Peptides against a protein of PDB entry 1LOE. Designs and how they scored, part 22

Target 1, 181 residues: chain A of PDB entry 1LOE
Amino acid sequence: TETTSFSITKFGPDQQNLIFQGDGYTTKERLTLTKAVRNTVGRALYSSPIHIWDSKTGNVANFVTSFTFVIDAPNSYNVADGFTFFIAPVDTKPQTGGGYLGVFNSKDYDKTSQTVAVEFDTFYNTAWDPSNGDRHIGIDVNSIKSINTKSWKLQNGKEANVVIAFNAATNVLTVSLTYPN
Target 2, 181 residues: chain A of PDB entry 1LOE as posed
Amino acid sequence: TETTSFSITKFGPDQQNLIFQGDGYTTKERLTLTKAVRNTVGRALYSSPIHIWDSKTGNVANFVTSFTFVIDAPNSYNVADGFTFFIAPVDTKPQTGGGYLGVFNSKDYDKTSQTVAVEFDTFYNTAWDPSNGDRHIGIDVNSIKSINTKSWALQNGKEANVVIAFNAATNVLTVSLTYPN

## One batch from the design tools (peptide; made by RFdiffusion4, then SolubleMPNN)

Design b1_p11_2_s3 (from b1_p11_2 with S7T N9D)
Fold by OpenDDE base, seed 1:
Structure b1_p11_2_s3 (fold): chain B 181 residues (1-181), chain A 11 residues (1-11)
Amino acid sequence: as target 1 above (181 residues)
Amino acid sequence: SISFSSTLDLS
């Protein structure tokens, strides 16, 4: 079994291990996905492909990822749309923006997407989001309509620590988020 | 803090 690991503590202007798509860029040692304006999609991909899932055999690798994020919206009462951590095919391109978070194109299950995402969703889309209207964390498989969600209280401008772990033996994906301060 | 999980169908 092959293992791959990487860490990025500071995001520089010449970040060699990332591929930027759309409006994604680095500034002030941070990765920025959008400029807090309407109708923008920004993505960043790890530049080296990783064999996480074999489509022929169905074999899947374990993985653990951790990161810190900040949502710093100019209007804390109206924040759209959030962002995702995602795993997708190596030739992935930006998908539909807005509520689809640049990662999906439909609420219908689409096997050809071959995309798994953890969404940090700050905007209620009536067509697919949980009916309580809460901001939420969601687990998405080949659809923007999450297979499971958890209500999440956004702390605007504060750092959130996230851990996402996948156990290949059980096919269980676990998401943890904390605001340490 | 928040923690939750789901079983994935990756077929």
Scores: peptide ipSAE 0.566, ipTM 0.950, DockQ to the pose 0.070
Fold by OpenDDE base, seed 3:
Structure b1_p11_2_s3 (fold): chain B 181 residues (1-181), chain A 11 residues (1-11)
Amino acid sequence: as target 1 above (181 residues)
Amino acid sequence: SISFSSTLDLS
C-alpha cells in the first residue's frame, strides 16, 4: 500500500512540484492556466506520478482533492470554455481543440484516453453540452461529453471551494462546490 | 452549494 499527499497554499514562481504545459504559469501566488486572449490552453500537472489505477493488478486508490478557483465570465457568449481538474496518464499532453478544455479531443468515448476530468464549463457547446444551455459542472470519462452534469450558477469573479472525492470500493466520484458567504 | 456523484467505469 502507498499513500501520497501534498498541499499548495501559495503558488510560487518556481513551483517544483508542478509541471506547466502550454500557457500555464504562476503569478501573485496564484496558478493561472491561460493568457487573457483567444485560443490559449494551459495546464499544470503534479510532478510526481500517483498510483490511482494500476492496469496490471486492477488496484484502484481512494483520493480526495480540494481547491479554490475564480472564473471571470460576465456573459455567456464572449467567454472561454472554463477549466478542469483531471487525472490522466503520465505522458499526457495538452489538447488544443476548441471546447475540449485542453484535456480531450473528441465527444466520442475513447477508453484508450484513460482520462477522468471534472469540468467547470462556462461555454455552451451545442454538440455535446446539456441542451438547457446552462453553465455546468460535469464528470468526464474518456470524452468531453460528460457522463453526468449539474447546472451551476456561476458567481462571477468570486472564489468557489471545490472538493472532489473518489471512493475506490464503490467507484463513485463525488463533486462538491460551495461559494462561501 | 452543489454536490453530485457518478459511478466510474474504469474497465
Scores: peptide ipSAE 0.646, ipTM 0.964, DockQ to the pose 0.070
Fold by OpenDDE base, seed 4:
Structure b1_p11_2_s3 (fold): chain B 181 residues (1-181), chain A 11 residues (1-11)
Amino acid sequence: as target 1 above (181 residues)
Amino acid sequence: SISFSSTLDLS
């Protein structure tokens, strides 16, 4: 099968392969998704559509994505909601902000969303987040209520390395996160 | 280091 790949090592102000939505922007060679203001939503989409799941044919592609992120908060105990890596329809627009991370609109399963996300969730939303209240990584399918989660200790201002891999033969999505420093 | 997996139901 054909493989499509891309790499962005530095984000420039004239990034040609990204579509910015909401408050998403580039600064200092970084992609910044949100301002440190309540209820802001920022998104960035890869400008070229990628065929991962074809609902009509049932064909599914493998994929692996790697990225580094930093969450900066004015206080380690006063953070925003976090962010997601997501796959959604090509004409996707920002959805509900706050705890919905700009990607979903409901904790109820909604197949019309056609969205798969990995959330890096720094805020406990009682209505759908794991009851232990931990910051967590979640795998979300058509709902902000994760199908699976893993507790995650945020290191404020530190770079985290993430790898997300999907095996089409098994339909298994694997998420890995490390703080190398 | 954190790693975990889940089977997706994309139907």
Scores: peptide ipSAE 0.578, ipTM 0.953, DockQ to the pose 0.070
Fold by OpenDDE base, seed 5:
Structure b1_p11_2_s3 (fold): chain B 181 residues (1-181), chain A 11 residues (1-11)
Amino acid sequence: as target 1 above (181 residues)
Amino acid sequence: SISFSSTLDLS
């Protein structure tokens, strides 16, 4: 087996191992995907290719990732679309913004997307989101329409700790989120 | 806290 690991505690303005796309940038040692303005899409990619999913053989590697995020909206009752952690092909480019989170283009399953994402969705899109209207965490495979979701109460301005783990032997993806404060 | 899992079909 082969293992690749990396850690970023502080995000600098000249972060060499990240590729910024769209409106993504660093400030005050944080990665900022978007400001609180409309029609913004920001992405950040790890610059070194990692073999996670081989489309030819179907083989998939185990992985575990952890990160902390903050959503700080001017109006806690009227926020933007949220954000997503995703794994996509090396040459990935920003996709449709807004409710598609810059990662997908359709609610229809598209195997050519080759994209797996965990969405932290703060905006209800009637066309594909769970009918209860709750803010939610979703697991997305080749579509913005999640294969599974879990209701999530946003704590505006608070740090959330996330762990995402994938077991290749069972093909099970596990998502955990906590607000430690 | 929140925790949930799903089986992926990557075929």
Scores: peptide ipSAE 0.579, ipTM 0.954, DockQ to the pose 0.069

Design b1_p11_2_s4 (from b1_p11_2 with S7E S11E)
Fold by OpenDDE base, seed 4:
Structure b1_p11_2_s4 (fold): chain B 181 residues (1-181), chain A 11 residues (1-11)
Amino acid sequence: as target 1 above (181 residues)
Amino acid sequence: SISFSSELNLE
């Protein structure tokens, strides 16, 4: 019943407890994952590994995380690809394949990826995204093809508040998003 | 506001 908690309200240039990957960096006290150019991938990982799921013992930890994000695209009609909150092995590296949101490396289910992700997907990839073409929030388990999705209207340049909660007793992951303004 | 859930069938 150990509990690990952390909070980062302002991201500084010397931010501890984060591993920056790719184009990820801090500026103006914000964590910036990508640059406003094509083919940019950035990630930030919490530097202390946290055990969420132990496949050997079956033990699973509860968790709740909250964050605020902004997607600020120069053209609101052409926004790619979005971003993810993810839990994966700490030694993983950014993936550069188009449409894989910097996390996945193929269109196929791959349990060896050991990745659970919540995608905030702003670009429609015909091969795996919901057929309605909507921008969407997705819950991903070892696959870029979400196990469940919810249509989501991006407010370009606006702050979205997100809460992601996992109940280990029920194995249910809940995602909530609100644009407060 | 958006909220939805899924059961994670983790292996």
Scores: peptide ipSAE 0.562, ipTM 0.948, DockQ to the pose 0.072
Fold by OpenDDE base, seed 2:
Structure b1_p11_2_s4 (fold): chain B 181 residues (1-181), chain A 11 residues (1-11)
Amino acid sequence: as target 1 above (181 residues)
Amino acid sequence: SISFSSELNLE
């Protein structure tokens, strides 16, 4: 087996192991995905491809990732869509459709996208989001319409610690979010 | 604190 790991505790302007797409950039040692304006998409990709799922053999690797994020969304109406952590083919490109979090382009299942995402969704899209209208964390497989969601009480402007783990033996993805005190 | 899981059923 082969293991690939990386850690970025402070994001610099010359971060060599990231590919920035769209409006993604670094400032004050943080990665910022979008400008504070409407209809912007920003992404950052790890620059070295990682073999997680082999389409030929079907073999899948375990993985664990952790990160800390901050979202400023003081209300539920005048806010952006949120963001995702995602795994996608190396030639993935930003998607600009509203509500698709820069990753997807349809609520229909499309296996050709080969994309798995964990969404931290701050905007209610009636067409696909949970009907209760709650801000939510979702697990997305080849569609913006999550296969599973949990209501998420966002603490505005606070740092959230996230752990995302995939167990290849069980094919189970686990998402954990904590606001430390 | 939130924690939840799903089987991905990747094709």
Scores: peptide ipSAE 0.590, ipTM 0.953, DockQ to the pose 0.070
Fold by OpenDDE base, seed 3:
Structure b1_p11_2_s4 (fold): chain B 181 residues (1-181), chain A 11 residues (1-11)
Amino acid sequence: as target 1 above (181 residues)
Amino acid sequence: SISFSSELNLE
């Protein structure tokens, strides 16, 4: 079977394998998606299309991805919405609606979006987020309203290690987040 | 440490 893999340890200013959208850019070998201002959206896409689901053969690929991130959100009210890892069609475009993490545009399920995302959500949107108001990690399928969530205690300004794995045989997506010692 | 899973049921 065919296998595709890649690794980016340091993000350069002329990163050829990334497509930047919106306010996304690289600085100091980091990928920076937004600035500390209101109404900013930034995204970065891997430039080579990856065949996760093949409509012709019906084959579905396993995948595993790992990354680290830092969020500065010292309070729960005067902060951005968070960020998301996502898989979407090759022609995907940034979405600017507030609370939709730059990826979705509705709380309603829309299969035509063909988007799967793992959200790291720092802002409580009463219209669709878990009613307990906790910061949370969510698994999103074709909607900003997660199919499942887990409460997440953000360690402000600290690096979090994330692993996201998909098992094609079971159709199960697993998300793990750890703050290293 | 946090870990959780869901079946996606993609169409």
Scores: peptide ipSAE 0.596, ipTM 0.955, DockQ to the pose 0.069
Fold by OpenDDE base, seed 5:
Formats: structure tokens, C-alpha cells, sequence
Structure b1_p11_2_s4 (fold): chain B 181 residues (1-181), chain A 11 residues (1-11)
């Protein structure tokens, strides 16, 4: 079984194999997805096509990715929608913004989306988010409505370390997040 | 720290 790994620790304006969509850009070795402006979407794609999921056979490959992110909101009590890591078709384009995180268009399951995402959701959308209103990490399959979630305490301005791993033999996706400081 | 898993059941 093929395993694909991603590890990008620094970003630059000439970053190889990244395609910026929307408002995404690099500053001081960081990837900035959006400014703190409403109704904006920023995305960065790995430009080399990889086969994670075969829609015809259903076969999937292993993958592991790790990254660090920072949310630095001007008001810790009023933040934007968050961000997401996702895997989508090679010709993917930005989808609906805001609560849909630029990746999905519906809370209804849509197999034609062919998209798997891990959301780091900082805004409570009553239509689909967990009823407790907590900020959360979610695993999304072809829908913005997560198949599973875990409550998450945002540390504003602090670096979070994330590891996302998929085991093709068991079909299990594992997400871990740590604030080391 | 946070860690959790889910079976994806991809179609």
C-alpha cells in the first residue's frame, strides 16, 4: 500500500509545488490563508497530483501529514470560521466560504464532492455544528456536517502542532493536536 | 493534547 507524506515547515513567496487560491499568500515564512476580513477564502494546494482515493474502485492510500498553525484573532471571543486541511479532486476549486470553509457547499452528504477534510472550527454554525457550541476539530466526509468531532480549546496566538494520519487497511483517520507551550 | 479517530467509510 502506497504511503504519501507531507511536511512543510516554512513557506516562501517562491514555495515549490504550492498553488494559492483566493486570498492565500506567504509572509515571513508563514502561509496566511486570510486576513481578518469577512467573506474571504484562502487556500493552498499541493500542486503534484496524488492518488489518495480511487472513486471507481474505492481503494485508498495511506497518508500522514503534520503542520503547525496559529490563529491570531484581534478578539479572542469573536473569531472567524477557522480553517481546514482537505483532500479533494485534482481540479478542485474554492467552494462556499464562511462556515463551509471554502471546501463544501452543503451539510447534506454528497458523494460527488469526493472531499475529505479535517476542520479546525472556531465558529458555531447552528445548522450543522455540535449543539454544545464548543470550538471543535471535525472530520468531514463529503459534507460540512462532521461525521465526528472533538471539543478544542483555542489558544489565541499560540502555535498548535497537528498530525493527521490515514490507515487504508482500517479506513481510520486519526487527528492529533498539541499546544506545546 | 487532543487525539481522536474515525472510520471514514468512503463511497
Amino acid sequence: as target 1 above (181 residues)
Amino acid sequence: SISFSSELNLE
Scores: peptide ipSAE 0.593, ipTM 0.954, DockQ to the pose 0.073

Design b1_p11_3_s1 (from b1_p11_3, 6 letters changed)
Fold by OpenDDE base, seed 2:
Structure b1_p11_3_s1 (fold): chain B 181 residues (1-181), chain A 11 residues (1-11)
Amino acid sequence: as target 1 above (181 residues)
Amino acid sequence: TTLSWSSSLSN
């Protein structure tokens, strides 16, 4: 079955700046979110809060983040649900698994979620995913149903370089994914 | 807020 690991920098087994939830863990300088076991969710949170939204003024800051991830799906008939980068309140807890990626609970907009996610979705969920059934990148705002999607050709077992940037002035979130040669 | 990553497997 499919497994997912990711890294920003080199991780160690004693990574102090991460909070692990569910089946998330570090090994061999990688953060591994899922083991090949059904009905599992793995999450990792940076332990230090970041200030993107000012709760008092409502102002939003620009930000840029980058990371590298690997999805291993050796069996195309037994794929997992995917992987997601997300921004949420510091007290966030694992949510619904499966197609909800452990981040959301509904396809309906829920402002109380206070979560923005970039999904790398490897499983077609009829109820909310693009009808073409393609693996896709999606931008999710308080819902597993993406506000925008783009088809993505997964290269199995290869490192994907991701850059995510938010421009506060234009309210535009940009996602770039490349497989370096 | 916090930067976070998540993945799930149902199969």
Scores: peptide ipSAE 0.437, ipTM 0.891, DockQ to the pose 0.061
Fold by OpenDDE base, seed 4:
Structure b1_p11_3_s1 (fold): chain B 181 residues (1-181), chain A 11 residues (1-11)
Amino acid sequence: as target 1 above (181 residues)
Amino acid sequence: TTLSWSSSLSN
């Protein structure tokens, strides 16, 4: 099986291998998805297609991805809707903002979305989020309503290290998040 | 498909 890999350690002002959408941009060698302004959606897409799904067989490739993200809110008790890693068609465009994270449009399963996301959800949306109200990590398949969630404590302004892996043989997606500092 | 990242801030 062919393997594709890439790494971005620093983000430049002219990051050619990323497609910025909405309010996404680069600054201070970081990719900033949203600014602290209401009604904002920011996205970044890897510019090269990744062949994860086989359209003919429906098979999915194994993959492992890692990244670091920071949520920096002016008030630790009043943060935005969250951050998400997602896999979608190459022509994907920003979707509904707010609690939909700019990735989905419904809590109902919509196979036409063709989107799988790992959300790091910092805002409790009563309509679909876990009833305990905890900030959480969620796995979203064609819906903002997660198929599985786990409580997560945000450390405001701190770097979170994330590893996401998919095993095609077992059809299991694993997510880990750590705050090393 | 593409690998992507997104964030949003509500009204």
Scores: peptide ipSAE 0.483, ipTM 0.906, DockQ to the pose 0.062
Fold by OpenDDE base, seed 3:
Structure b1_p11_3_s1 (fold): chain B 181 residues (1-181), chain A 11 residues (1-11)
Amino acid sequence: as target 1 above (181 residues)
Amino acid sequence: TTLSWSSSLSN
């Protein structure tokens, strides 16, 4: 069994292990994905391919990842779409369609996308988001329309700690978000 | 497969 592990504690101006797309860049040792301007998308891809599915053996790997993020949304009526962690083919390109978090391009299921995302959604899109209108965490499989969601109370400007784990044996993806005291 | 992060502001 082979294991891949990496850690990025701070981001530099010449971060060789990241591929930046759109408006993504590093500043103040942080990764900044958007510039708080309309019609912007920012993405960062880990530059080394991760072998989650082995075509030779058919095995699917377990994985655990953790990160922190900050969303600055002083009001709820003029907010960005949100933030997402995603897994996709190495040749993935930014998507500019409105409301798709820079990852998807349709609310319809498209298996050819080969993309799984965990969204932290701050904007209510009536066409696909939960009808209660709450900010939410969602698990997205090949579509912006989440297969599962949970309401999430955003703490403006505060660092959120996220842990995402996948158990290949059970095919279960778990997501946790906490605001440290 | 790549691990990635994304955000958008498209309103």
Scores: peptide ipSAE 0.514, ipTM 0.921, DockQ to the pose 0.063
Fold by OpenDDE base, seed 1:
Structure b1_p11_3_s1 (fold): chain B 181 residues (1-181), chain A 11 residues (1-11)
Amino acid sequence: as target 1 above (181 residues)
Amino acid sequence: TTLSWSSSLSN
């Protein structure tokens, strides 16, 4: 079994190992996916393909990824729509914005999407989100409607530390989020 | 596949 690893500690103006889509860009050593402007989608793809998913069997390799993110909204009481980490085919393009987070197009299961996402969802969409209306972490498989969710308390403007791990032997995806400060 | 990040803003 081969292992691929990478780390990005600083984001430069010419970040060659990322493919930017939509409004995604780098400035001041930060990756910015969206500005506080309506109707925007921003995405960043790691430029090197990773053979983590067998298209025929659906088997997924073990992986661990960690990152930090900041949501800094002008109004901490009304934040839309969220942030997501996702795995998709190499030719993936921006999908529907808003509550679909630029990653999905439907709440119906669509195997042709071939996309698995961990959403950090700040906006309640009545049609598919948990009925309690809480901001939440969700695991999404080929649909914006999560297969599992957990309530998450957003701390506006603060760095969140995230660790996502998948164990192929147990078929368990683990998500950890902490605010150390 | 690729590892990716996305965000959207509607308001």
Scores: peptide ipSAE 0.522, ipTM 0.917, DockQ to the pose 0.065

Design b1_p11_3_s2 (from b1_p11_3, 5 letters changed)
Fold by OpenDDE base, seed 3:
Structure b1_p11_3_s2 (fold): chain B 181 residues (1-181), chain A 11 residues (1-11)
Amino acid sequence: as target 1 above (181 residues)
Amino acid sequence: TTLSYSSSLTN
């Protein structure tokens, strides 16, 4: 059994345990994924590889992740796509296709991507998003087309608290989002 | 914008 834990309460200008990709950067002790302009993608990866699956024992890791975020999407049509928490292979690279949240590049299931994401999606993409057009939380497995979604009533510009937990024994991923203020 | 982050993973 191996346990990996880490916490970042202030994101500094030289955050050694993060790998920045694309337009991701830190400012005012916060992690900012993109510039406030069109056609921008940014990511930040935990710098140390983590063991999710052990080929020798077959064990799959349990994990709990929590974070606080703010997103600004004042309308539903002239805004960016949202953001994700994701787990991907160590050689993962930013994806720049519109609507793919910097993580995926197809709505078709591709097991070779080995990527799981929880999306907080603020833009309705007709080709793959839920037909009701709601902003939503989604669980994405090897595709931008979520395997499950739930409507999300965005409180624009307010701090949201997120908890993501995975239980390997039950193969259940749980996502919670609350607005404490 | 991300304000805080924490994770725990157990194999």
Scores: peptide ipSAE 0.257, ipTM 0.848, DockQ to the pose 0.091
Fold by OpenDDE base, seed 1:
Structure b1_p11_3_s2 (fold): chain B 181 residues (1-181), chain A 11 residues (1-11)
Amino acid sequence: as target 1 above (181 residues)
Amino acid sequence: TTLSYSSSLTN
């Protein structure tokens, strides 16, 4: 077994363990994916490749990820599109923006994407999102159409604490989100 | 969207 761990609590102007894509950048010690403007995609990747799946044995790694995020939209009643935490191949590049969150290209299952994401989705896309129209957390496997979702009440401008854990033995991914303040 | 991050992965 191999263990990889890292923590980034202060994002510097030259953060060497991150690869920035699109409009992703750091400012004031924070990682910013996008500014509040239309038609932008920003991504940040951990710079070191991680062995998550063994092609010979089929074994999958366990992982735990925690982070704090803030969505600070100019209009709290019209917020688009959200963001994801995602796992993708080493050579991954930004994908379709907007409702595809820069990580997918289709609502149809596409095994070639080899991408798993946890979405924090603030905008209702009628073609694939839950019919109740709620902002939601979703688990996405090779598709922007989530395999499971849960309604999430956005608190604009406030810090949310997230924990994502994957247990390889049970094949269960758990997501928790809280607003402590 | 602003993030802070910590993670651990065990293969």
Scores: peptide ipSAE 0.155, ipTM 0.809, DockQ to the pose 0.097
Fold by OpenDDE base, seed 5:
Structure b1_p11_3_s2 (fold): chain B 181 residues (1-181), chain A 11 residues (1-11)
Amino acid sequence: as target 1 above (181 residues)
Amino acid sequence: TTLSYSSSLTN
């Protein structure tokens, strides 16, 4: 058994353990993926490869991830597009923006993507999102079209606490989101 | 905007 862990409580301007992609950057000790500007994609990757899946044995690691985020949109009734926590192959690069969240390129299942994401989706894309039109949390496996979703009420400008846990023995991923204030 | 992040992975 091997455990790898890391924590970032203050995001500095020279954060050495992160790789910034696109418009991602740090300001005021926060990681900012995008500004309130159209057609932007920002990503941040942990700089060291993590052994999550062993192709030789087939074993998958358990993991727990927690973070706090804020979405602060100028217009709380028209917010696009959201963001993801994602796991992707080493040397991954930004993918299609907009509704694809910079992580995927298709709603069709593509095993070659080798990408898993938890999306916090604020914008309804009629081609793949749940038909009720709700903002939602989704679990995405090799496709922007989620394998499962849950409605989520965005509180614009407020801090949300997220916990994502994966149990390899049961192959179950759980997501919790709370607004403590 | 992300204010904090932590992760733990166990094989």
Scores: peptide ipSAE 0.283, ipTM 0.860, DockQ to the pose 0.098
Fold by OpenDDE base, seed 4:
Structure b1_p11_3_s2 (fold): chain B 181 residues (1-181), chain A 11 residues (1-11)
Amino acid sequence: as target 1 above (181 residues)
Amino acid sequence: TTLSYSSSLTN
């Protein structure tokens, strides 16, 4: 097998290995997905296609990704929708904003989206989110309605460390989130 | 504070 890897320690103003979409940009060596205003969608894509699924053989690659994020809302009780880490077709474009996180367009399963996402969802959308109303981490497969979720306590303005790993042999995606401080 | 979560990508 072959392994592809990359690392971005600091995000520069001319980050050549990223494709910015919507309101996504870099500032102070950080990737910023959205402004703290309504109705903004920002995305950043790794600029090189990654061969994860082989349509001919059906083989799926293992992968591990790690990142640190901050959600910084003006008010801890007034937080927007959150964000995702996602895998989508190479020509992917921003999708519906708001509760759809710019990645999906429907709560109905849509295989044509060919998108898998881990959502860090900070806003309760009654139409599809877990009924307990908790902020949550979700695994989304071709739908904004997660196939599985787990409650998550947002620490506004604090750095969270995330590791996402996929084991192709077991078809299991694992998410770990830590607030180290 | 650590949150660990695993799930199959299928229902």
Scores: peptide ipSAE 0.319, ipTM 0.874, DockQ to the pose 0.037

